# Designs tried in a protein design run: peptides against a protein of PDB entry 5LHZ. Part 27

Target 1, 78 residues: chain A of PDB entry 5LHZ
Amino acid sequence: QLLKSVFVKNVGWATQLTSGAVWVQFNDGSQLVVQAGVSSISYTSPNGQTTRYGENEKLPDYIKQKLQCLSSILLMFS

## One batch from the design tools (peptide; aimed at target 1 L70)

Design b2_p21_8_s2 (made by RFdiffusion4, then SolubleMPNN; from b2_p21_8, 14 letters changed)
Fold by OpenDDE base, seed 1:
Structure b2_p21_8_s2 (fold): chain B 78 residues (1-78), chain A 21 residues (1-21)
Amino acid sequence: as target 1 above (78 residues)
Amino acid sequence: PTKEYSEEQLEQLQQQLQALQ
């Protein structure tokens, strides 16, 4: 269930879910889901492939960049 | 009424993001 969706210029849409997760839909068609208390993230590429990444594994730079972007988005919510 | 995430909840999310980087 969706709680609140915000439009982020030059990024896409960020949505707070009732599950405690934040779902970002990027303009490039990719998606990122991060949930409080869960040490892994879900990334969906534009082609629809979904991959989960844990905190102990090396992330691709493009994922790190999106995470940094998400970090900035979270600040918008506060 | 639907509530937004608390500041504490958002902080927790930030911590998760930090741990992943």
Scores: peptide ipSAE 0.424, ipTM 0.816, DockQ to the pose 0.052
OpenDDE base, seeds 2, 3, 4, 5: peptide ipSAE 0.422, 0.420, 0.421, 0.423; ipTM 0.815, 0.814, 0.817, 0.818

Design b2_p21_8_s3 (made by RFdiffusion4, then SolubleMPNN; from b2_p21_8, 15 letters changed)
Fold by OpenDDE base, seed 1:
Formats: structure tokens, sequence, C-alpha cells
Structure b2_p21_8_s3 (fold): chain B 78 residues (1-78), chain A 21 residues (1-21)
């Protein structure tokens, strides 16, 4: 149930699902899923391991960097 | 229903992402 997919140079693909969630598939094979109104994010490492982080949790730096990329991507949607 | 983010919703989402840092 994909709604819209956008190719992002040097990042990968960003897709908005019909649910409203934004699914980013990074070039390194990792994935990030976020959704407005949900105070948690889902990160999938290249090996397929998925971890869910809450807003009060300390995030690894590599996750923070990907979130920053996602923030920039979302600006492209507006 | 199909959820399509408005500009305001995208901004709120970005705000949430900033809070996760």
Amino acid sequence: as target 1 above (78 residues)
Amino acid sequence: PVKVYSEEELQRLQQQLEALK
C-alpha cells in the first residue's frame, strides 16, 4: 500500500504509505519508518534487525544522522 | 483512508523528529 515514492540523491528512496507512515530505504540497506502522531520510530539495520525507539530514549549517533536526513527529505514533500 | 500529510503535518513530524535527537 504505497502512496508516493521519491528518489533522494545520495540517500535512497522515501515512500509515504497509505497509513501515513514515511518509509525511508537508505542506500546502505538500512530503513527508517516514522509517522506523525507516533512518538516512536522504527529502524531496521542492513542485516534486517528492527529496533523501535521512543522519544525519551538515547539514540545512537548513526540513527540521529539518519533522522536529520529524513527531516530534510520531509521538507522536500512540502 | 489514505493519509496524505499537509504542510503543517509535515512540520509537526519534523518537530517530532527534532525531539528524538
Scores: peptide ipSAE 0.116, ipTM 0.627, DockQ to the pose 0.046
OpenDDE base, seeds 2, 3, 4, 5: peptide ipSAE 0.024, 0.112, 0.113, 0.107; ipTM 0.498, 0.626, 0.624, 0.622

Design b2_p21_8_s4 (made by RFdiffusion4, then SolubleMPNN; from b2_p21_8, 14 letters changed)
Fold by OpenDDE base, seed 3:
Structure b2_p21_8_s4 (fold): chain B 78 residues (1-78), chain A 21 residues (1-21)
Amino acid sequence: as target 1 above (78 residues)
Amino acid sequence: PEKVYSEEELQKLQEQLEAMK
């Protein structure tokens, strides 16, 4: 369940889950879920297809860009 | 933005993100 959600201008919404994961809902309709201690990420494309990527997998550039965006968002909380 | 995460939690998340890049 949701713990706290924040609006990020020109990005979308970033939500902390009670599990400790961070859930980002991007303006383009895609979603990203990352949790510390879990060696995979969950990406949902705008069409609703969800894919998990492991730490040893080569990520598409568009997902790498979103991960970098999420990294920047987390720095805003420091 | 509001500070929701602890410093330790933020650090762990950042390390996790870097591992995926």
Scores: peptide ipSAE 0.340, ipTM 0.775, DockQ to the pose 0.053
OpenDDE base, seeds 1, 2, 4, 5: peptide ipSAE 0.326, 0.339, 0.231, 0.339; ipTM 0.755, 0.769, 0.693, 0.772

## One batch from the design tools (peptide; aimed at target 1 Q16)

Design b2_p22_3 (made by RFdiffusion4)
Pose (drawn by RFdiffusion4):
Structure b2_p22_3 (pose): chain A 78 residues (1-78), chain P 22 residues (1-22)
Amino acid sequence: as target 1 above (78 residues)
Amino acid sequence: SEDKELIEHIRTQVKELHERNF
């Protein structure tokens, strides 16, 4: 289920899963899961609360920031 | 929307990363 986990300083951990998903554990206690075939994203706050967002929803600013950092993490993997 | 475009961009990157690893 898990593939190689990569540490990115000043950001946190990024991990690829066998399902084609990416799970990011940020240093602020939050988590983000995305998947290539799924039209939704999963965010977990530092307090353990999980919220799923759809592609047609306006996302909160901090979700977008974490998606940008994730995009940069995926870019460095090439 | 810009948010949708960001999500689609990231899904494409995730797909390309999965293909490179398998």

Design b2_p22_3_s1 (made by RFdiffusion4, then SolubleMPNN; from b2_p22_3, 9 letters changed)
Fold by OpenDDE base, seed 3:
Structure b2_p22_3_s1 (fold): chain B 78 residues (1-78), chain A 22 residues (1-22)
Amino acid sequence: as target 1 above (78 residues)
Amino acid sequence: SSDKQLIEEIRKLVAELHEKLS
């Protein structure tokens, strides 16, 4: 269930879910899902491929860029 | 920062947001 959605200029939409997840839909068609209590993050590419990343594995640069963006977005929910 | 530190930061922020809702 959707709780709160925020439009982020030049980025996309960020949505907080009642499940404890934050769902970001980027303008390029990619998506990030990070959920409280879950150790991995979920990235969906524009072509629909979903990959989960754990904290102990190397991240592609484009994922790190999205996560840095997400860090800034999360301040909007404070 | 390391990749691990980045993920941990994100997870912490998301957890804090969730706690504010409960």
Scores: peptide ipSAE 0.554, ipTM 0.880, DockQ to the pose 0.729
OpenDDE base, seeds 1, 2, 4, 5: peptide ipSAE 0.550, 0.552, 0.552, 0.550; ipTM 0.879, 0.879, 0.880, 0.879

Design b2_p22_3_s2 (made by RFdiffusion4, then SolubleMPNN; from b2_p22_3, 11 letters changed)
Fold by OpenDDE base, seed 1:
Structure b2_p22_3_s2 (fold): chain B 78 residues (1-78), chain A 22 residues (1-22)
Amino acid sequence: as target 1 above (78 residues)
Amino acid sequence: SSDAELIRQIRKLVAELHAKLS
């Protein structure tokens, strides 16, 4: 279930779910999902391919950028 | 590493948000 959705200018939509997950839908069609209690973050590219990233992995620059954006978004929810 | 810190920050923030709901 959707709990709270916010429109983020020049980024897309960010939604907090009752499950504890945060779901970001970027304007480019990519998505990030972060679930409470799960050690990895899920990234889905515009073509639908999903990759999970953990703390011990080197991140592609484009992923870092989106994650930095997500960090800022999360502060908006708090 | 900076990558690890970024992931940890996000996970922490999400956990905190969820904790506020319960």
Scores: peptide ipSAE 0.716, ipTM 0.924, DockQ to the pose 0.742
OpenDDE base, seeds 2, 3, 4, 5: peptide ipSAE 0.715, 0.714, 0.714, 0.715; ipTM 0.924, 0.924, 0.924, 0.924

Design b2_p22_3_s3 (made by RFdiffusion4, then SolubleMPNN; from b2_p22_3, 9 letters changed)
Fold by OpenDDE base, seed 1:
Structure b2_p22_3_s3 (fold): chain B 78 residues (1-78), chain A 22 residues (1-22)
Amino acid sequence: as target 1 above (78 residues)
Amino acid sequence: SEDRELIQEIRELVKKLHEKLS
């Protein structure tokens, strides 16, 4: 269930779940999910395709950009 | 390595956020 949802101007919505997951819904229709205790991150493209990325693989630039954005959002939650 | 560090940073932030709920 939802614990806290924050609107981020020009980005979208960031939601913290009671499960420990953080779910970001970007304005472009893409999504990121990071779950506490899980080593990989989940990215869903606007077309609904989901890809998981681990620590040891090269990230597409657009993923890096969204992760950098997520980093700043997470700091706001703190 | 830079990509690895970025993912690790995100994971650490999420971990800390979750721990604050406990």
Scores: peptide ipSAE 0.579, ipTM 0.889, DockQ to the pose 0.772
OpenDDE base, seeds 2, 3, 4, 5: peptide ipSAE 0.576, 0.579, 0.575, 0.576; ipTM 0.888, 0.890, 0.888, 0.889

Design b2_p22_3_s4 (made by RFdiffusion4, then SolubleMPNN; from b2_p22_3, 9 letters changed)
Fold by OpenDDE base, seed 5:
Structure b2_p22_3_s4 (fold): chain B 78 residues (1-78), chain A 22 residues (1-22)
Amino acid sequence: as target 1 above (78 residues)
Amino acid sequence: SSDAELIRNIRRLVKELHEKLT
């Protein structure tokens, strides 16, 4: 269930789910999903391919940028 | 690493956000 959806200017939409997940749909067509209690973050490319990233791996720069954005969004939800 | 810290921070924030719901 959707709990809250927020339009983020120049970013896209960020949605908080009752499950504890946060779902960001970026304007470029990519997506991030972070779930409470899950150790990895899910990134979906515009082409629909999904990759999970954990703490112990090097992140692509574009992922870092989106995660930094997500961090800011999460503070907005707080 | 900075990457690990970033992910940990996000996970923490999501956890805290979820905890606020209940």
Scores: peptide ipSAE 0.701, ipTM 0.920, DockQ to the pose 0.756
OpenDDE base, seeds 1, 2, 3, 4: peptide ipSAE 0.699, 0.700, 0.698, 0.699; ipTM 0.920, 0.920, 0.920, 0.920

Design b2_p22_4 (made by RFdiffusion4)
Pose (drawn by RFdiffusion4):
Structure b2_p22_4 (pose): chain A 78 residues (1-78), chain P 22 residues (1-22)
Amino acid sequence: as target 1 above (78 residues)
Amino acid sequence: SSLPQSTLNTLQQKIQTFLNTE
């Protein structure tokens, strides 16, 4: 289920799963899951609360920041 | 072990969809 986990200083951990998903554990206690075939993203706050967002929803600013950092992480993997 | 580059590109495209949606 898990592939190699990569540590990114000042950000946190990024892990690729066998399902084609990426799970990021940020240093602020939040988590983000995305999948290539799924039209939703999963965010978990530091307090353990999970919220799923769809592609047609206006996302909160901090979700977009984390998506941007995740984009940079995926970019550095090339 | 890692995902294929094609899978990472698909993920990136999906991420850009979330970033560009208003």

Design b2_p22_4_s1 (made by RFdiffusion4, then SolubleMPNN; from b2_p22_4, 10 letters changed)
Fold by OpenDDE base, seed 1:
Structure b2_p22_4_s1 (fold): chain B 78 residues (1-78), chain A 22 residues (1-22)
Amino acid sequence: as target 1 above (78 residues)
Amino acid sequence: STLPQSVIDKILSKIQKFLNTK
């Protein structure tokens, strides 16, 4: 279930889910899901391909940038 | 309603772990 959705200027939409996850839909069509209690994150490219990453593997820079963006969004929720 | 701050904090902490992996 969706809890709260916020529009983020120049980024897209960020949604809190009852599962304890935050779901970001970026303007470029990509998506990112980070969920509390789950060791991996999911990234969906604009073409719809989803990849899961573990916290101990090196991420592509473009994904790190989106995670950093998400961190900033989460601070806005606080 | 919104997620508890404790959940948000856990997500933030998780993200930092990902970002600190080189």
Scores: peptide ipSAE 0.766, ipTM 0.939, DockQ to the pose 0.901
OpenDDE base, seeds 2, 3, 4, 5: peptide ipSAE 0.766, 0.765, 0.765, 0.766; ipTM 0.939, 0.939, 0.939, 0.939

Design b2_p22_4_s2 (made by RFdiffusion4, then SolubleMPNN; from b2_p22_4, 9 letters changed)
Fold by OpenDDE base, seed 5:
Structure b2_p22_4_s2 (fold): chain B 78 residues (1-78), chain A 22 residues (1-22)
Amino acid sequence: as target 1 above (78 residues)
Amino acid sequence: STLPQSVIEKILEKIQKFLNTE
């Protein structure tokens, strides 16, 4: 279930889920899900392809940028 | 309702792990 959805200017939508995850829908059509208790993150490209990444692998820079953006959003949630 | 602060902190910590992996 959705707990809270916030519109973030020039970013998109960020939603807190009851599962303990934060789901970001970016304006470029991509999506990012980061969930507490799960060692991987989920990225969905604009074409709908979903890839899971582990914390021990190097991420593409564009995903790192989105994670950095998410960090800023999370600070607002706190 | 919103996620507990402890959950938010865990997510933040996880993100840092990803960002620090090269």
Scores: peptide ipSAE 0.765, ipTM 0.943, DockQ to the pose 0.876
OpenDDE base, seeds 1, 2, 3, 4: peptide ipSAE 0.765, 0.764, 0.764, 0.765; ipTM 0.943, 0.943, 0.943, 0.943

Design b2_p22_4_s3 (made by RFdiffusion4, then SolubleMPNN; from b2_p22_4, 10 letters changed)
Fold by OpenDDE base, seed 5:
Structure b2_p22_4_s3 (fold): chain B 78 residues (1-78), chain A 22 residues (1-22)
Amino acid sequence: as target 1 above (78 residues)
Amino acid sequence: STLPQEVIDKILEKIQKFLNTE
């Protein structure tokens, strides 16, 4: 269930779920889900393929870049 | 690289803060 959605310029949409998770829909069509207390992320590619990465897994560079970009931009808007 | 819980929490915090302040 959605709690709140905000448009983030040059990123996409960021949505907080009632579960506390954050769902990001990037402009390229990809998606990320980050959840509190869970050292893992869920990435969905534009074609709909979903991959979950745990704490002990190596993240692809493009995932790290999305996280870095999102973190930096959100810091600016905070 | 891997994804520590600390990184997840920080990103989550920033997003939630943004959502609440925007």
Scores: peptide ipSAE 0.128, ipTM 0.638, DockQ to the pose 0.075
OpenDDE base, seeds 1, 2, 3, 4: peptide ipSAE 0.080, 0.077, 0.119, 0.120; ipTM 0.567, 0.564, 0.627, 0.624

Design b2_p22_4_s4 (made by RFdiffusion4, then SolubleMPNN; from b2_p22_4, 9 letters changed)
Fold by OpenDDE base, seed 1:
Structure b2_p22_4_s4 (fold): chain B 78 residues (1-78), chain A 22 residues (1-22)
Amino acid sequence: as target 1 above (78 residues)
Amino acid sequence: STLPQSVIDKILAKIQKFLNTE
């Protein structure tokens, strides 16, 4: 369930879940879920396909780009 | 490149900080 949602310019929406995870909905329809203590992220493509990447796995460039974009933009507001 | 836990934690921290301050 949702706790709070915030619009992030040029990224999309970021939502804090009651589980402690953060759910990001990007403008292109893709999604990311990250959670503290879990060395993995969940990526959902616009077509609904979900892939989980662990710490020892290589991330596709498009996912790294999304994370970098989100990180950089949030830094400007923190 | 791989996805270190430190990167995940940093992203999460930044998001949570933004959610709590904005």
Scores: peptide ipSAE 0.341, ipTM 0.788, DockQ to the pose 0.075
OpenDDE base, seeds 2, 3, 4, 5: peptide ipSAE 0.162, 0.127, 0.135, 0.208; ipTM 0.672, 0.634, 0.647, 0.709; seed 5 fails the geometry check

Design b2_p22_5 (made by RFdiffusion4)
Pose (drawn by RFdiffusion4):
Structure b2_p22_5 (pose): chain A 78 residues (1-78), chain P 22 residues (1-22)
Amino acid sequence: as target 1 above (78 residues)
Amino acid sequence: SDDKELIETIREQVKELHDRNN
């Protein structure tokens, strides 16, 4: 289920899964899960609360920031 | 929307990373 986990200083951990998903554990206690075939993203706050967002929903600013950092992480993997 | 485009870009990147690792 898990592939190599990569540490990114000042951000946190990024992990690829066998399902084609990426799970990011940020240093602020939040988590983000995305998957290539799924039209939704999963965000978990530092307090353990999980919220799923769809592609057609306006996302909160901090979700977008984490998605940008994630985009940079995926970019550095090439 | 910009948010939708961001999510789609990330999904494409995840797919390309998954293909490379297979």

Design b2_p22_5_s1 (made by RFdiffusion4, then SolubleMPNN; from b2_p22_5, 11 letters changed)
Fold by OpenDDE base, seed 1:
Structure b2_p22_5_s1 (fold): chain B 78 residues (1-78), chain A 22 residues (1-22)
Amino acid sequence: as target 1 above (78 residues)
Amino acid sequence: SSDAELIREIRKLVAELHAKLS
């Protein structure tokens, strides 16, 4: 279930789910999902391919950028 | 590493948000 959705200018939509997940839908069609209690984050590219990233992995620059954006978004929810 | 720090930060923030709902 959707709990709270916010529109983020020049980024897209961010939604907090009752499950504890945060779902970001970027304007470029990509998505990030971070679930409470799960050690990895999920990135889905515009073509639908999903990759999971953990703490010990080197992140592509474009992923870092989106995650940094997500950090800022999360502060908006708090 | 900076990558690890970024992931940890996000996970922490999400966990905190969820905790507020409980």
Scores: peptide ipSAE 0.712, ipTM 0.922, DockQ to the pose 0.747
OpenDDE base, seeds 2, 3, 4, 5: peptide ipSAE 0.711, 0.710, 0.711, 0.711; ipTM 0.922, 0.922, 0.922, 0.922

Design b2_p22_5_s2 (made by RFdiffusion4, then SolubleMPNN; from b2_p22_5, 12 letters changed)
Fold by OpenDDE base, seed 5:
Structure b2_p22_5_s2 (fold): chain B 78 residues (1-78), chain A 22 residues (1-22)
Amino acid sequence: as target 1 above (78 residues)
Amino acid sequence: SEDSELIREIRRLVAELQEKLS
């Protein structure tokens, strides 16, 4: 269930779910999902391929950039 | 690592948001 959806200029939509998960839909068609209690983050590419990234692996630069963006967004929700 | 810290930060922030929901 959606709790709050916020349009972020030049980024896309950021949604907080009642579950505590945060879902970002980027303008490029990619998505990030971060769920409380889950050790990995979920990235979905524009073609629909989903990849999970954990805390102990090297991240692609574009993923890091999106996560940095997400960090800023999360601060807006709080 | 820097990457690890980034993910940890994100997870921490999400957890904090969840706490605020409850």
Scores: peptide ipSAE 0.604, ipTM 0.891, DockQ to the pose 0.761
OpenDDE base, seeds 1, 2, 3, 4: peptide ipSAE 0.603, 0.604, 0.604, 0.600; ipTM 0.890, 0.891, 0.890, 0.890

Design b2_p22_5_s3 (made by RFdiffusion4, then SolubleMPNN; from b2_p22_5, 12 letters changed)
Fold by OpenDDE base, seed 2:
Structure b2_p22_5_s3 (fold): chain B 78 residues (1-78), chain A 22 residues (1-22)
Amino acid sequence: as target 1 above (78 residues)
Amino acid sequence: SEDSELIKQIRKLVAELAKKLS
């Protein structure tokens, strides 16, 4: 279930779910999902391919950029 | 590493938000 959705100008939509997950839908069609208590994050590319990334692996630059953006977005929910 | 710290930061923030729901 959706708990709170926030429109972020020039970024997209950020949604907090009742499960504790945070779901970001970027304007480029990509998505990030971070679930509470789960060690990996989920990235879905615009073509629908999903990849999970853990804490101890090297990240593609475009993923790092979106995670940095997410860090700022999370302050909107706190 | 920087990549590791970034993910850890995100996970921490999400966990803190989730705690507020319980």
Scores: peptide ipSAE 0.703, ipTM 0.921, DockQ to the pose 0.729
OpenDDE base, seeds 1, 3, 4, 5: peptide ipSAE 0.702, 0.701, 0.702, 0.702; ipTM 0.921, 0.920, 0.921, 0.921

Design b2_p22_5_s4 (made by RFdiffusion4, then SolubleMPNN; from b2_p22_5, 13 letters changed)
Fold by OpenDDE base, seed 1:
Structure b2_p22_5_s4 (fold): chain B 78 residues (1-78), chain A 22 residues (1-22)
Amino acid sequence: as target 1 above (78 residues)
Amino acid sequence: SSDAQLIKEIRELVAQLQKQLS
């Protein structure tokens, strides 16, 4: 279930779920999901392909950019 | 690494938000 959804200008929507996850839907159709208690993050590309990334792996630049954006968004929830 | 720090930062923020819900 959805707890809180926030519209982020020039980014998309960020939603906090009752599960503890944060779900970001970017304007380009991609998505990020970060679940509390899970070590990896989930990225879904616009074509629907999902990839999980952990803390110890090299991230593509486009992923880093979206994560940096997410970091800023999360501060808005606190 | 910077990549590791970024992931850890995000995970920590989400964890903090979850704690506020409990």
Scores: peptide ipSAE 0.586, ipTM 0.888, DockQ to the pose 0.755
OpenDDE base, seeds 2, 3, 4, 5: peptide ipSAE 0.584, 0.580, 0.584, 0.584; ipTM 0.888, 0.886, 0.888, 0.887

Design b2_p22_6 (made by RFdiffusion4)
Pose (drawn by RFdiffusion4):
Structure b2_p22_6 (pose): chain A 78 residues (1-78), chain P 22 residues (1-22)
Amino acid sequence: as target 1 above (78 residues)
Amino acid sequence: DSEMEELTELTKSLEPQLEEER
């Protein structure tokens, strides 16, 4: 289920799964899961609370920031 | 999204295993 986990300083851990998903554990305690075939994203707050967002929803600012950092992580993997 | 829910649950269950591998 897990592939190689990569450490990115000042951000956290990024991990690719066998399902084609990416799971990011940020240093602030939050987590983000995305998948290529799924039209939703999963965010987990530092307090363990999980919220799922759809592609047509206006996302909170911090979700967008984490998505931007994730985009940069995926970019560096090339 | 049911698929995103199942995937999130799987990733939480795999977290101890990932820490051991690291």

Design b2_p22_6_s1 (made by RFdiffusion4, then SolubleMPNN; from b2_p22_6, 11 letters changed)
Fold by OpenDDE base, seed 5:
Structure b2_p22_6_s1 (fold): chain B 78 residues (1-78), chain A 22 residues (1-22)
Amino acid sequence: as target 1 above (78 residues)
Amino acid sequence: DAEMEALTAQVQALLPELEKLR
């Protein structure tokens, strides 16, 4: 199910799945799974608990920060 | 969500480039 995994320094690992989803494993042990066309994200805390957030749900700030941080870093490589 | 869509697209597009930087 994995297409490609890339180590991103000071962030973690970013993996593209065959489904088209992106799986991010952060250095703090948390994980995010996002996919274009899917109006929800999956967040896994460092302790392994997973929460799915729908489009109409307000995301916790720490999740928004992870998304923004990763996005900002990726833009640096473009 | 705009952030979800943007992140997905950006990561997908940049994965090859990130590999070259390793």
Scores: peptide ipSAE 0.099, ipTM 0.583, DockQ to the pose 0.068
OpenDDE base, seeds 1, 2, 3, 4: peptide ipSAE 0.091, 0.059, 0.055, 0.090; ipTM 0.582, 0.545, 0.535, 0.571

Design b2_p22_6_s2 (made by RFdiffusion4, then SolubleMPNN; from b2_p22_6, 12 letters changed)
Fold by OpenDDE base, seed 1:
Structure b2_p22_6_s2 (fold): chain B 78 residues (1-78), chain A 22 residues (1-22)
Amino acid sequence: as target 1 above (78 residues)
Amino acid sequence: DAQMEQLTQQVQALLPQLQELL
């Protein structure tokens, strides 16, 4: 379930879920779900394939770039 | 993998601020 959504220019949409997780829908169609207190992330490719990565798993570079993008944007609002 | 942990922690640390914006 969704709580609130915010449009972020040059990124996409960020949505707060009732679970506490943040669901980011990037402009390229990919998606990322991150939640505080959970040492894992969920990435969905534009074709709908979803993969969950744990804390000690190696991330593909394209996912790292999404995380970097998200963190950079969040820092602008901090 | 160390980079993933650090990036994830950075994002998680900013989640409360993002939630405030939402």
Scores: peptide ipSAE 0.092, ipTM 0.626, DockQ to the pose 0.056
OpenDDE base, seeds 2, 3, 4, 5: peptide ipSAE 0.091, 0.091, 0.090, 0.088; ipTM 0.622, 0.626, 0.623, 0.623

Design b2_p22_6_s3 (made by RFdiffusion4, then SolubleMPNN; from b2_p22_6, 11 letters changed)
Fold by OpenDDE base, seed 4:
Structure b2_p22_6_s3 (fold): chain B 78 residues (1-78), chain A 22 residues (1-22)
Amino acid sequence: as target 1 above (78 residues)
Amino acid sequence: DPEMERLTQQVQALLPELERLR
């Protein structure tokens, strides 16, 4: 279930879920689902393939870049 | 991945702040 959604210019949309997760829909069609307290993330590529990465796995750089991109923009508002 | 955890925490912490600005 969806809560409030935030439009992030040049990134996409970020939505809080009632579960506590954050769902990010990027402009390139990819998606991320992250949740506080859960040491893993879910990434969905533009083609719809979903991969879950645990805390002990090395993240691909392109995923880190997406997280950094969103984080960096959010920091601009802080 | 400690960086993943840090980035996740940053997003989770700052998103509500951004929402309040809208």
Scores: peptide ipSAE 0.124, ipTM 0.652, DockQ to the pose 0.062
OpenDDE base, seeds 1, 2, 3, 5: peptide ipSAE 0.076, 0.119, 0.106, 0.079; ipTM 0.612, 0.646, 0.622, 0.612

Design b2_p22_6_s4 (made by RFdiffusion4, then SolubleMPNN; from b2_p22_6, 12 letters changed)
Fold by OpenDDE base, seed 4:
Structure b2_p22_6_s4 (fold): chain B 78 residues (1-78), chain A 22 residues (1-22)
Amino acid sequence: as target 1 above (78 residues)
Amino acid sequence: DPQMQELTQQVQALLPELEKLR
């Protein structure tokens, strides 16, 4: 279930789930689900392919870039 | 992944504040 959704300019939508996870819908159509305390993330490409990455698994650069993008913009509000 | 944890924490903390700006 969805709790709250926030539009982030030039990024997309960030949604807090009842599970405590954060679901990000990027402008390019990709999606990312991240939850604190969980040693994995879920990434869905624009074509709908979903991949789950473990804690010790190296993340692709494009996923790291999306994480950095969202983080950087949020830091502007700090 | 430290970046994953940091992002999650930041987003969770700022979501309420961002909503106030809407």
Scores: peptide ipSAE 0.106, ipTM 0.598, DockQ to the pose 0.067
OpenDDE base, seeds 1, 2, 3, 5: peptide ipSAE 0.105, 0.065, 0.102, 0.105; ipTM 0.595, 0.554, 0.593, 0.598

Design b2_p22_7 (made by RFdiffusion4)
Pose (drawn by RFdiffusion4):
Structure b2_p22_7 (pose): chain A 78 residues (1-78), chain P 22 residues (1-22)
Amino acid sequence: as target 1 above (78 residues)
Amino acid sequence: SDKELIDSIRDKVSDLHDSTLD
């Protein structure tokens, strides 16, 4: 289920799963899960609360920030 | 837009998954 986990200083951990998903554990306690075939993203706050967002929803600013950092992490993997 | 950001990330995740399988 898990593939190699990569540490990115000042950001946190990024991990690829066998399902084609990416799970990011940020240093602020939040988590983000995305999947290539799924039209939703999963965010977990530092307090353990999980919220799923769809592609057609306006996302909160901090979700977008984390998605940008994630995009940069995926870019460095090439 | 937010949708374009999500789609872009999904493409990158697909490309990384395919490269890992190869």

